# Designs tried in a protein design run: peptides against a protein of PDB entry 7PB4. Part 213

Target 1, 105 residues: chain A of PDB entry 7PB4
Amino acid sequence: KMLNIKEYKEKLLSTLGEFLEDHFPLPDRSVKKKKKNIQESSVNLITLHEMLEILINRLFDVPHDPYVKISDSFWPPYVELLLRNGIALRHPEDPTRIRLEAFHQ
Target 2, 218 residues: chain B of PDB entry 7PB4
Amino acid sequence: DALQMAVGYFEKGPIKASQNKDKTLEKHLKTVENVAWKNGLASEEIDILLNIALSGKFGNAVNTRILKCMIPATVISEDSVVKAVSWLCVGKCSGSTKVLFYRWLVAMFDFIDRKEQINLLYGFFFASLQDDALCPYVCHLLYLLTKKENVKPFRVRKLLDLQAKMGMQPHLQALLSLYKFFAPALISVSLPVRKKIYFKNSENLWKTALLAVKQRNR

## One batch from the design tools (peptide; made by RFdiffusion4, then SolubleMPNN)

Design b2_p17_3_s3 (from b2_p17_3, 7 letters changed)
Fold by OpenDDE base, seed 2:
Structure b2_p17_3_s3 (fold): chain B 105 residues (1-105), chain C 218 residues (1-218), chain A 17 residues (1-17)
Amino acid sequence: as target 1 above (105 residues)
Amino acid sequence: as target 2 above (218 residues)
Amino acid sequence: KEELFQLEVLDKALELA
């Protein structure tokens, strides 16, 4: 039963990965215009696929506390996308933490 | 320079020593407004001020006034727009500010230096179609951005569903007509042949300023 | 009303099932 869930998870993630990459790619921050002072936040943003993977893994690894802390690597549009569409939920007491919503509703 | 001082104030925040914070804020805001409407703003100034307006650093009234004076002297950087969209998603700005931003984006679309990165945000803009307040302006934006590669079956389904929900709105029909142009096989529904595409006039707020910008850059 | 993205994710999930 656990193997089937893991396999399903992997298949789901792989299929979603291609879709998300095609339709919701990260903007190329690479336009390094030379002007010194724009603190390009040196933080590497993760893909939406990676974000979902983190959320799913947390749900499986720590089901009693399935919340993930929003880091600087979380692109705000992705966070908003997940929250707005009911894919993720904010922690009721800590808005910096989000969890995957159970797809089975 | 008065403008530099004003921009610096908004960027760095109020210097502790000002006894009348509100008066100082108003002074700097008026400075920005005056320069923006008279001469336009440099791309760097727009970059700074646009982010401030959408970051939630100031109140809605201030943010609205800043956003209304985001008038370019020459061009707007696409990077500024990408950053702005990011701020919109943080949820610290009001719904009215979001509407104003999309109106601004449509109005200033031709003054954005490049479109490559903005085109990558197509999916995010498309997702905003479900917001009734944003929908007319997002449709207009998408009409400007849509390429053949963006026309996918799932997006067609979503647009048709939205039409079923909202009715045959002129802005939605305009976008659907463009989709049908690019991919006629995906849209079996007969769309009324409208000779003129109708969008809400988003540029009305900046009409005079836009004319001035075009005259300066000729 | 299922939001646009949720439907997309669900549709993809259903295609995998």
Scores: peptide ipSAE 0.025, ipTM 0.757, DockQ to the pose 0.033; fails the geometry check
Fold by OpenDDE base, seed 3:
Structure b2_p17_3_s3 (fold): chain B 105 residues (1-105), chain C 218 residues (1-218), chain A 17 residues (1-17)
Amino acid sequence: as target 1 above (105 residues)
Amino acid sequence: as target 2 above (218 residues)
Amino acid sequence: KEELFQLEVLDKALELA
C-alpha cells in the first residue's frame, strides 16, 4: 500500500510537471544588475511544480500539521493561484502558512 | 528636484517628525500628478510608484491616485509590470485597484518596452477571467497577448463555459473570435461575424495623456 | 481514491490552465 502511494505521488508530480512548466512558467528575472537597486534579494523562486511537491510531501509526512510556511521563494502569483482554485488553504490563525486541500474527504 | 523628493517620500515613507503628514502627502502626490500629466514619468519612476500603489503601503485613495498618474514619458519596463502582477496576487490592494490596474495595463500596453515576460503571465491573466469585475478588461488584455501557442483546448472549454454562464458578452466574443482565428478546429460553434470588436474603452482615463505621449515620441 | 485525487488535481490544474 505504501509503495503504491509513493508511485502514485511520483506519477502525479511527473504528469503535472510538464503541464505546469508549459502554462505557468516563472518569468525570467531580468537580473538587471544595475548597482543601485542591489537590495532586490536574489530570492530564488521555485517552480509551481516544486511548490506543489512541497505541499504534497508535507501532507504525507506530517498529516497532523500539514501546513507549510510561505517563504520568499514562493512566488505570490502561485500562492494566489493555489488558494483561489481551492488547491491550497491558508491556516486560519496564521496567514503565512498554507496546506494542500484534502481532496475527496 | 520636486519630483525626486516626492518619489523619495513615497519610497521611504513619511519621516516621523512631520506634524502635518496629510498635507505633506498631498503636496507630494500633487507633484507626481502634475509631472505625470504634463511630461510623463521616467520608467524608473513608474517602477517605484507602481509598486508602491499596489503594495498596500498607503490607503486605497492614495493608491488610486498614484495608479492614475502612471503615465510614461517614453516607455514602461516589462519588469515593472511583472512586479505589479505579483503585488496584485499578494492581496493587499482593493478590488477597485485591481480593475484600475488592468485598465491601465490595457491602456499602456503599447508603451511597454517588451512583451516576452508579460506573455509568460498569460495563464495568470486567463485565470482572472473568472472574476466578473475583471473579466471585460482581462479579455481585452488577452486579446492583445494571445498567440497561437496559447490557444489550448482547455482554455477554449473555459471560455465557452464562461459564455454559457455570462451570456454572449462582447469582450468574450472578441476573445473567442481570436481563438477561432488561431485554432478553428477547436471552436465548432459558429460565432456571429461581428464586423466590429468592442471592448470597454479602458484608455478613456488617459486619452489626453496618451495622445501627448505619442506626440512627444514621434 | 487515489485515481480520483489525481483526476481532481489534474482537473484543478486544468481549471487553472
Scores: peptide ipSAE 0.029, ipTM 0.780, DockQ to the pose 0.062; fails the geometry check
Fold by OpenDDE base, seed 1:
Structure b2_p17_3_s3 (fold): chain B 105 residues (1-105), chain C 218 residues (1-218), chain A 17 residues (1-17)
Amino acid sequence: as target 1 above (105 residues)
Amino acid sequence: as target 2 above (218 residues)
Amino acid sequence: KEELFQLEVLDKALELA
């Protein structure tokens, strides 16, 4: 049962990954190279796929506390996309934490 | 000097808890407004001020005024737009600010130096179609951005569903017509042959300023 | 309004199911 869930998870993530990469790619960082002086902390933004993977993994690994803390690696448009489309929910008491919405009714 | 001081004030924030914070703020805001409407702003100034307007650093009234004077002297950096979209998603700006931003983006679209990064945001803009307040302006933006590669079956379905929900809105029909042009096989529905595409006049707020910018850049 | 991306994600998830 656990193996099937993991396999399903991986398949789901792989299928979603291609879709998300095609339609919701990260903006190219390459343009920032020319302005040397702004120490804009090269925050390594994660892909939407990686974000979903984190959320899904948290839901399965820690179902009693399925919330993930929003880090600087979370691109705000991705967070908003997930929240707006009901894929994720904010913690009611801590807006810095989000969880995957349970799709299984 | 005055403009630099004003921009610096907004960027760094007020240094002194002086009792006259509001007067100082108003002074600098007026400086920015005057220069923006008269001469336009440099791309760097727009980059700074646009981010400030959307970051929630100041109140909605101030943010609105800043955003209204985001008039380029020559060009707007696409990076500024990408950053702006990021700030919009942080949720520190009001709904009215979001609407104003999209109006601004449509109005200033031709002044954006490059479109490659903005095109990558296509999916995010498309997702904003569900917002009733944003929908007319997002449709216009998408009309400007849409390429054949963006026309996918799932997006067609979403547009048709949206049409079923909202009715045959002119801005939605305009976008659907463009989709049909790029991918006629995906849209079986007969769209009324509209001779004229009608979008809300997003440019009305900046009409005079935009004319001046175009004249200066000739 | 929230339903469209959910539906797409769900539809894709359902197609995998």
Scores: peptide ipSAE 0.026, ipTM 0.782, DockQ to the pose 0.032
Fold by OpenDDE base, seed 4:
Structure b2_p17_3_s3 (fold): chain B 105 residues (1-105), chain C 218 residues (1-218), chain A 17 residues (1-17)
Amino acid sequence: as target 1 above (105 residues)
Amino acid sequence: as target 2 above (218 residues)
Amino acid sequence: KEELFQLEVLDKALELA
């Protein structure tokens, strides 16, 4: 059963990958403004696919505490997208934590 | 430069020690407003101030006033818009601020230097159609952004569902007509051939300023 | 409304399968 869930998860993520990349790509940060000084904090933003993977993994790995802390790598539009569409829920007491919404309820 | 001092004030925040914080704020805000409406703002100034207005650093009244004076001298950086959209998603700004931003974005659309990154935000804008307050302005924005590649069956379904819910809104009809133009096979419904596309006059707030900008850049 | 995006994501996932 666990293997089937993992396989299903992987298939789901793989199928979503192309869709998410096509419709919700990260803005190209590569506009390296040559200006030397401002160490814009090289926070590497993760893809929406990676965010979902993290959320799904947390749900499966730690079902009793399925919440993930929002890091600086989480692009705010992605977080909002997930929350607005009911894919993710904020922790009732800690708005910095989100979980994947249980689709099967 | 008075403008530089004003922008710096908003960027760095009020220095704790000033007894007349409100007076200082008002002074700097008036400086920005005056320059913006008379001459427009440089792209760098817009970059700074736009982000400040949407970051929730100041109160809604201040943010609203800043947004209203985001008038370019020449161009607006696409990067500024991308960052602004990011701030909107953080949710620290009011609903009215979001509406104002989309109105601004539509009004200033032609002054944005590039559209490649904004086009990548298509899906995010489309998701905002569900907000009743934003819907008219988002439709207008999408009307400006939509390419053939954006017209997908799932988006068509969403638009039709929205139409079923909200009725035959002019802004929604305009967007649907564009979708039908790009992908007639996806839209089986007969859309009235409207000779004129009517969007809410989002530009009215900046009409005079926009005319001035166009005159300076001829 | 939330169900629709979930469904769309799921539908897309299913269509790609």
Scores: peptide ipSAE 0.025, ipTM 0.755, DockQ to the pose 0.033

Design b2_p17_3_s4 (from b2_p17_3, 5 letters changed)
Fold by OpenDDE base, seed 2:
Structure b2_p17_3_s4 (fold): chain B 105 residues (1-105), chain C 218 residues (1-218), chain A 17 residues (1-17)
Amino acid sequence: as target 1 above (105 residues)
Amino acid sequence: as target 2 above (218 residues)
Amino acid sequence: EEELFQLKVLDEALKLA
């Protein structure tokens, strides 16, 4: 049973990785569009792939509490994208936590 | 051609030199409406205008009017629908626009040239079931799209949870009945045997236009 | 726009896998 879960996880991550690398690059910090006030948050943003990987890992590693706390490294548009499309769910009591949708069940 | 000029206006945006932007917009919108209801629109025109309506380029009133006149002369391109759905995900359109889009999608479903890619958007549509305003129309759409492979345990759970929340709605029951048909082992709950499936009549807005389209394509 | 569509397709694909 554990082997099947691990294999599924790996397959999922690999499939996502290949797809996301091609279609969802990190927003190039370089487009200096002059809007002054974007506080260059010194925090390195992670890719959508990395975000999904974190969520997937949490789901498999801690299935009883599969929620991940949203950090500053999580680009808000990506978070919104995941939530809006039903890929992720917000914690009902803590809006700072999200989980991967249980699509494997 | 007046229609080409109108479509071009919406695609390229207002030319700065127009003294009366609102009058020009209204003129072009009326042109599109007249042609759409009379003859239908070409697939290319629908492609352009549908995306514009959902992109947030114009106000809600304009977007609504554009969507209402997305009537095909012959067919709607699947690609146009896919692009439209992508815009829904961006969330730049109003809730009413989303509802109208789903109604349109159901009403025009048979005029879409292909369904392969739309079927791949099943999960996206399913996620929209949680929106009370969208739920009736999404259920209808899912009823049209659902295949055996789409019926998964987690989706069954979600539907049952939704039923517990909102009650035994006819549209939800229709979808659940289809799920039970494909996967009876996943649904242990007894569903009322309904001889007829009932959905909200999404096509009412386009009833006359749809009849005309069918007549032209016979 | 295309990116969002792809994510949706991916999500569905993953759910079906």
Scores: peptide ipSAE 0.235, ipTM 0.733, DockQ to the pose 0.105; fails the geometry check
Fold by OpenDDE base, seed 1:
Structure b2_p17_3_s4 (fold): chain B 105 residues (1-105), chain C 218 residues (1-218), chain A 17 residues (1-17)
Amino acid sequence: as target 1 above (105 residues)
Amino acid sequence: as target 2 above (218 residues)
Amino acid sequence: EEELFQLKVLDEALKLA
């Protein structure tokens, strides 16, 4: 058992990082065209790992407001994947904000 | 044999050269249905056909019929269920197919060879509680899966919120009662003492088939 | 363990999509 929340966070991030780096690379522009008619935006997309890291950090660092604003760097299919499978939740009043589900709480 | 040909058809897809695609499809589907209800299907056949039913490869009507005949001869592989859940995550199947899948999963639960990985899918199933159509069947499934380690404060809150929204539904009350059993300190709300746990009878679709399976495996 | 397994399932889902 982890002694404190901080240690748990770090362990979670490290464990997920090892897994996600291997399985969830950055989407190719070509894949983007096949899945969603997203206009070729010059925006740098982040990996699912990076997205989860942001969400995890927010949950632990700011537990009273654990929501993260969806940016253009968030690949929409990843956002949808997290939401539909209960990994993340939309803010009830602001659909542009999402939070990580508190699996450990 | 006819079953192998039928399974092969669904796995590989229709051969382009068949002039009568619909008749061929119906023929193979009937073959699968007949064998499934008469003798049950081997775990390998269920693995193949279950994935096909959830993949969106065929139309909803066909997928529904395939899923309805996922009757085991002996056991269902846990891996097949995990793969099925992966397909649900993809979201290519209809809402009705999802409902049918959960009904199937509850009905066939005892015939699944292992439960360790299924138990690790607890979070996915729990997330599906928010779907009104799925909620009764998901509650039943969670009732079968829930261990003490699954009972977390955030899940208790979600269940109570759901109860506030939907009312005191019997299936939800059953799950909450189980949660209270495992973690009394997390549930301060008094729950009505129910003498009988009530879930929708998901197995009704397969009642006769399930009896036959049990008899064959004695 | 649960979270990791869920991610594995998601990975499989992504491959299937």
Scores: peptide ipSAE 0.409, ipTM 0.773, DockQ to the pose 0.548
Fold by OpenDDE base, seed 3:
Structure b2_p17_3_s4 (fold): chain B 105 residues (1-105), chain C 218 residues (1-218), chain A 17 residues (1-17)
Amino acid sequence: as target 1 above (105 residues)
Amino acid sequence: as target 2 above (218 residues)
Amino acid sequence: EEELFQLKVLDEALKLA
């Protein structure tokens, strides 16, 4: 059973990685079109791929507490996108924490 | 023709030279409405106008009126629905527009040419159950879409939690009953045996139009 | 398949935003 979970995780990450690398560029490249609201935060934003990878890893590694704390590296539009479409869920008591929806369960 | 001009107006936007933009907009909107209710719209016209209604290009009042006249002459393309859902993901439309879209989707469900891709959007629709305004219509849509493979433990838990929060709503009971039918082992809770399934607004805004479409395509 | 399709739709949404 453990082997199957690990294999599934690897397959999921691999599949998502290939897809996201091609379709979801770094926020800095996408933001060039909307120049206005770049908050000059000195913090490097992560890609949607990296964000999903973090969420997926947490779900599989710590299934009893699958929540990830939102850092400054999380681009707010990406967070909103995931939450609004049911890909991620906000912690009911801590709005700074989100988890991946368990689509595979 | 007048319809092509109207669709073109909404697609390309207002021509700068028009002194009375509101009058022109109203004229074209009425043209679309008249044709839609009388004869229905071609799939290509629905594709264009549906996306415009959800894109936020125009104001809420205009978007609402456009969406209300998305009546097919024959069929609606599944691709148009997928594109519409992508616009919903963008989140530029109002809450009322989202409600109207789900009502429209339920009402026009039988006129959509294919369902394979729509079925793959099951998760997006299911996520919208948490919205109180959308919940009745989403339940109806899910009732139409749900297959055995969609009935997963985490979704069962979410539905039961929703029932605990909202009470025994008829639309939610209908969906739960379907879930129990497909996966009885996942739902241990006794559900009331209802002979008739009732969803909110069984008489939709398009009742007369839908009858006309069915008659034309018979 | 469902997950991949949803991601594709999200990709389209991002392009439209």
Scores: peptide ipSAE 0.403, ipTM 0.774, DockQ to the pose 0.550
Fold by OpenDDE base, seed 5:
Structure b2_p17_3_s4 (fold): chain B 105 residues (1-105), chain C 218 residues (1-218), chain A 17 residues (1-17)
Amino acid sequence: as target 1 above (105 residues)
Amino acid sequence: as target 2 above (218 residues)
Amino acid sequence: EEELFQLKVLDEALKLA
C-alpha cells in the first residue's frame, strides 16, 4: 500500500511538473505595483509547481496534518487560484494554513 | 449583416472615438438581443460573446445583458463553456454574473454538444457549492453531471457538512440522494424519501427562448 | 484525468488574467 502511494505521488508530481513548467512561469518581479511600504524584501516567489509540490508532499508525508503554512514566497494570486477552484482548502481555524484537497479519497 | 457588425463591435471594441459611444453600444446590444431571442445565435457567435461577457471588458450591466441573450440557434460548443469557466477562474466578473452564468449553464445544458470536458470540471463546480448564492444552481448542475466516479468520500463529507451548516435544503437533498444512489455505503444517514426533486426551475429566464429553440430544431 | 484537465483550465485562466 505504501509503495502504491509513493508511486502515485511521483506520477502525480511528474505529470503536474511537466504541465506547470511550461505554462506557469514565475511572475516577473517587475510588476511591483508601488505599494509604498512593503520593504523590497528579496523574498523569492515560488512557482505554482513548487507550491503544489509542497502541498502534495505534505499530504503524503503528514496525512494527519496536511496543512502548509502560507509563506511570503507564496504568490497571493496562486493561492487564491487554488482555493477558489477547490484544489486547496484553507484551514477552518487558521487562515494562514492551506492543504491540498484529497481528490483521490 | 447587422449581427456581424454588432459581434465585431464587442469583439474588437469601439474603433472610432465616436462621441456617441453609449448610443453605439446600445444599438449593437439591441441587435444581438433581437437576433438571439428571435432566431438564436450560432455557436461561433455564442463563443465570442460569452467570453466577452465574462472577460470584464465591459461593465456589469452590459455583461449581464449579453449573457441573458446567449441563446443558441442549435448547439453550444463545449469549448465555449470550458473557456467560460476559465474566465470565472480569472475572477473579473461580478458575483451576480457568476450566478447568471450557472443559471444559464443549467438552462442550456441540453444544448451543449458534448459533456466530456464539462464533466472533468466537476471539481471546480463542486468547490462553488461553498458560495451561498451559487449553491442552489451548482447543486442542480452537479445533479446533471454526477457519475459514480465523482462520488468520493471527501465530497460526501463536504456535502454533509454543508447540510449541517445550511440545513436540509431541497437542492442539497437532491444531490445527496443521487450520491446515495451511486454510493450507498458512503452515506449512512437516512435521507427523507422525496418523491419530487425540486430545483429552482420556475425562474428560468430563458423558458420562452428554450421552447422556441426546441421547435426550430424539430 | 480530471485533475489534469482542471490544471489546464487554470493555465488558460492565468493566461487570460
Scores: peptide ipSAE 0.406, ipTM 0.761, DockQ to the pose 0.595

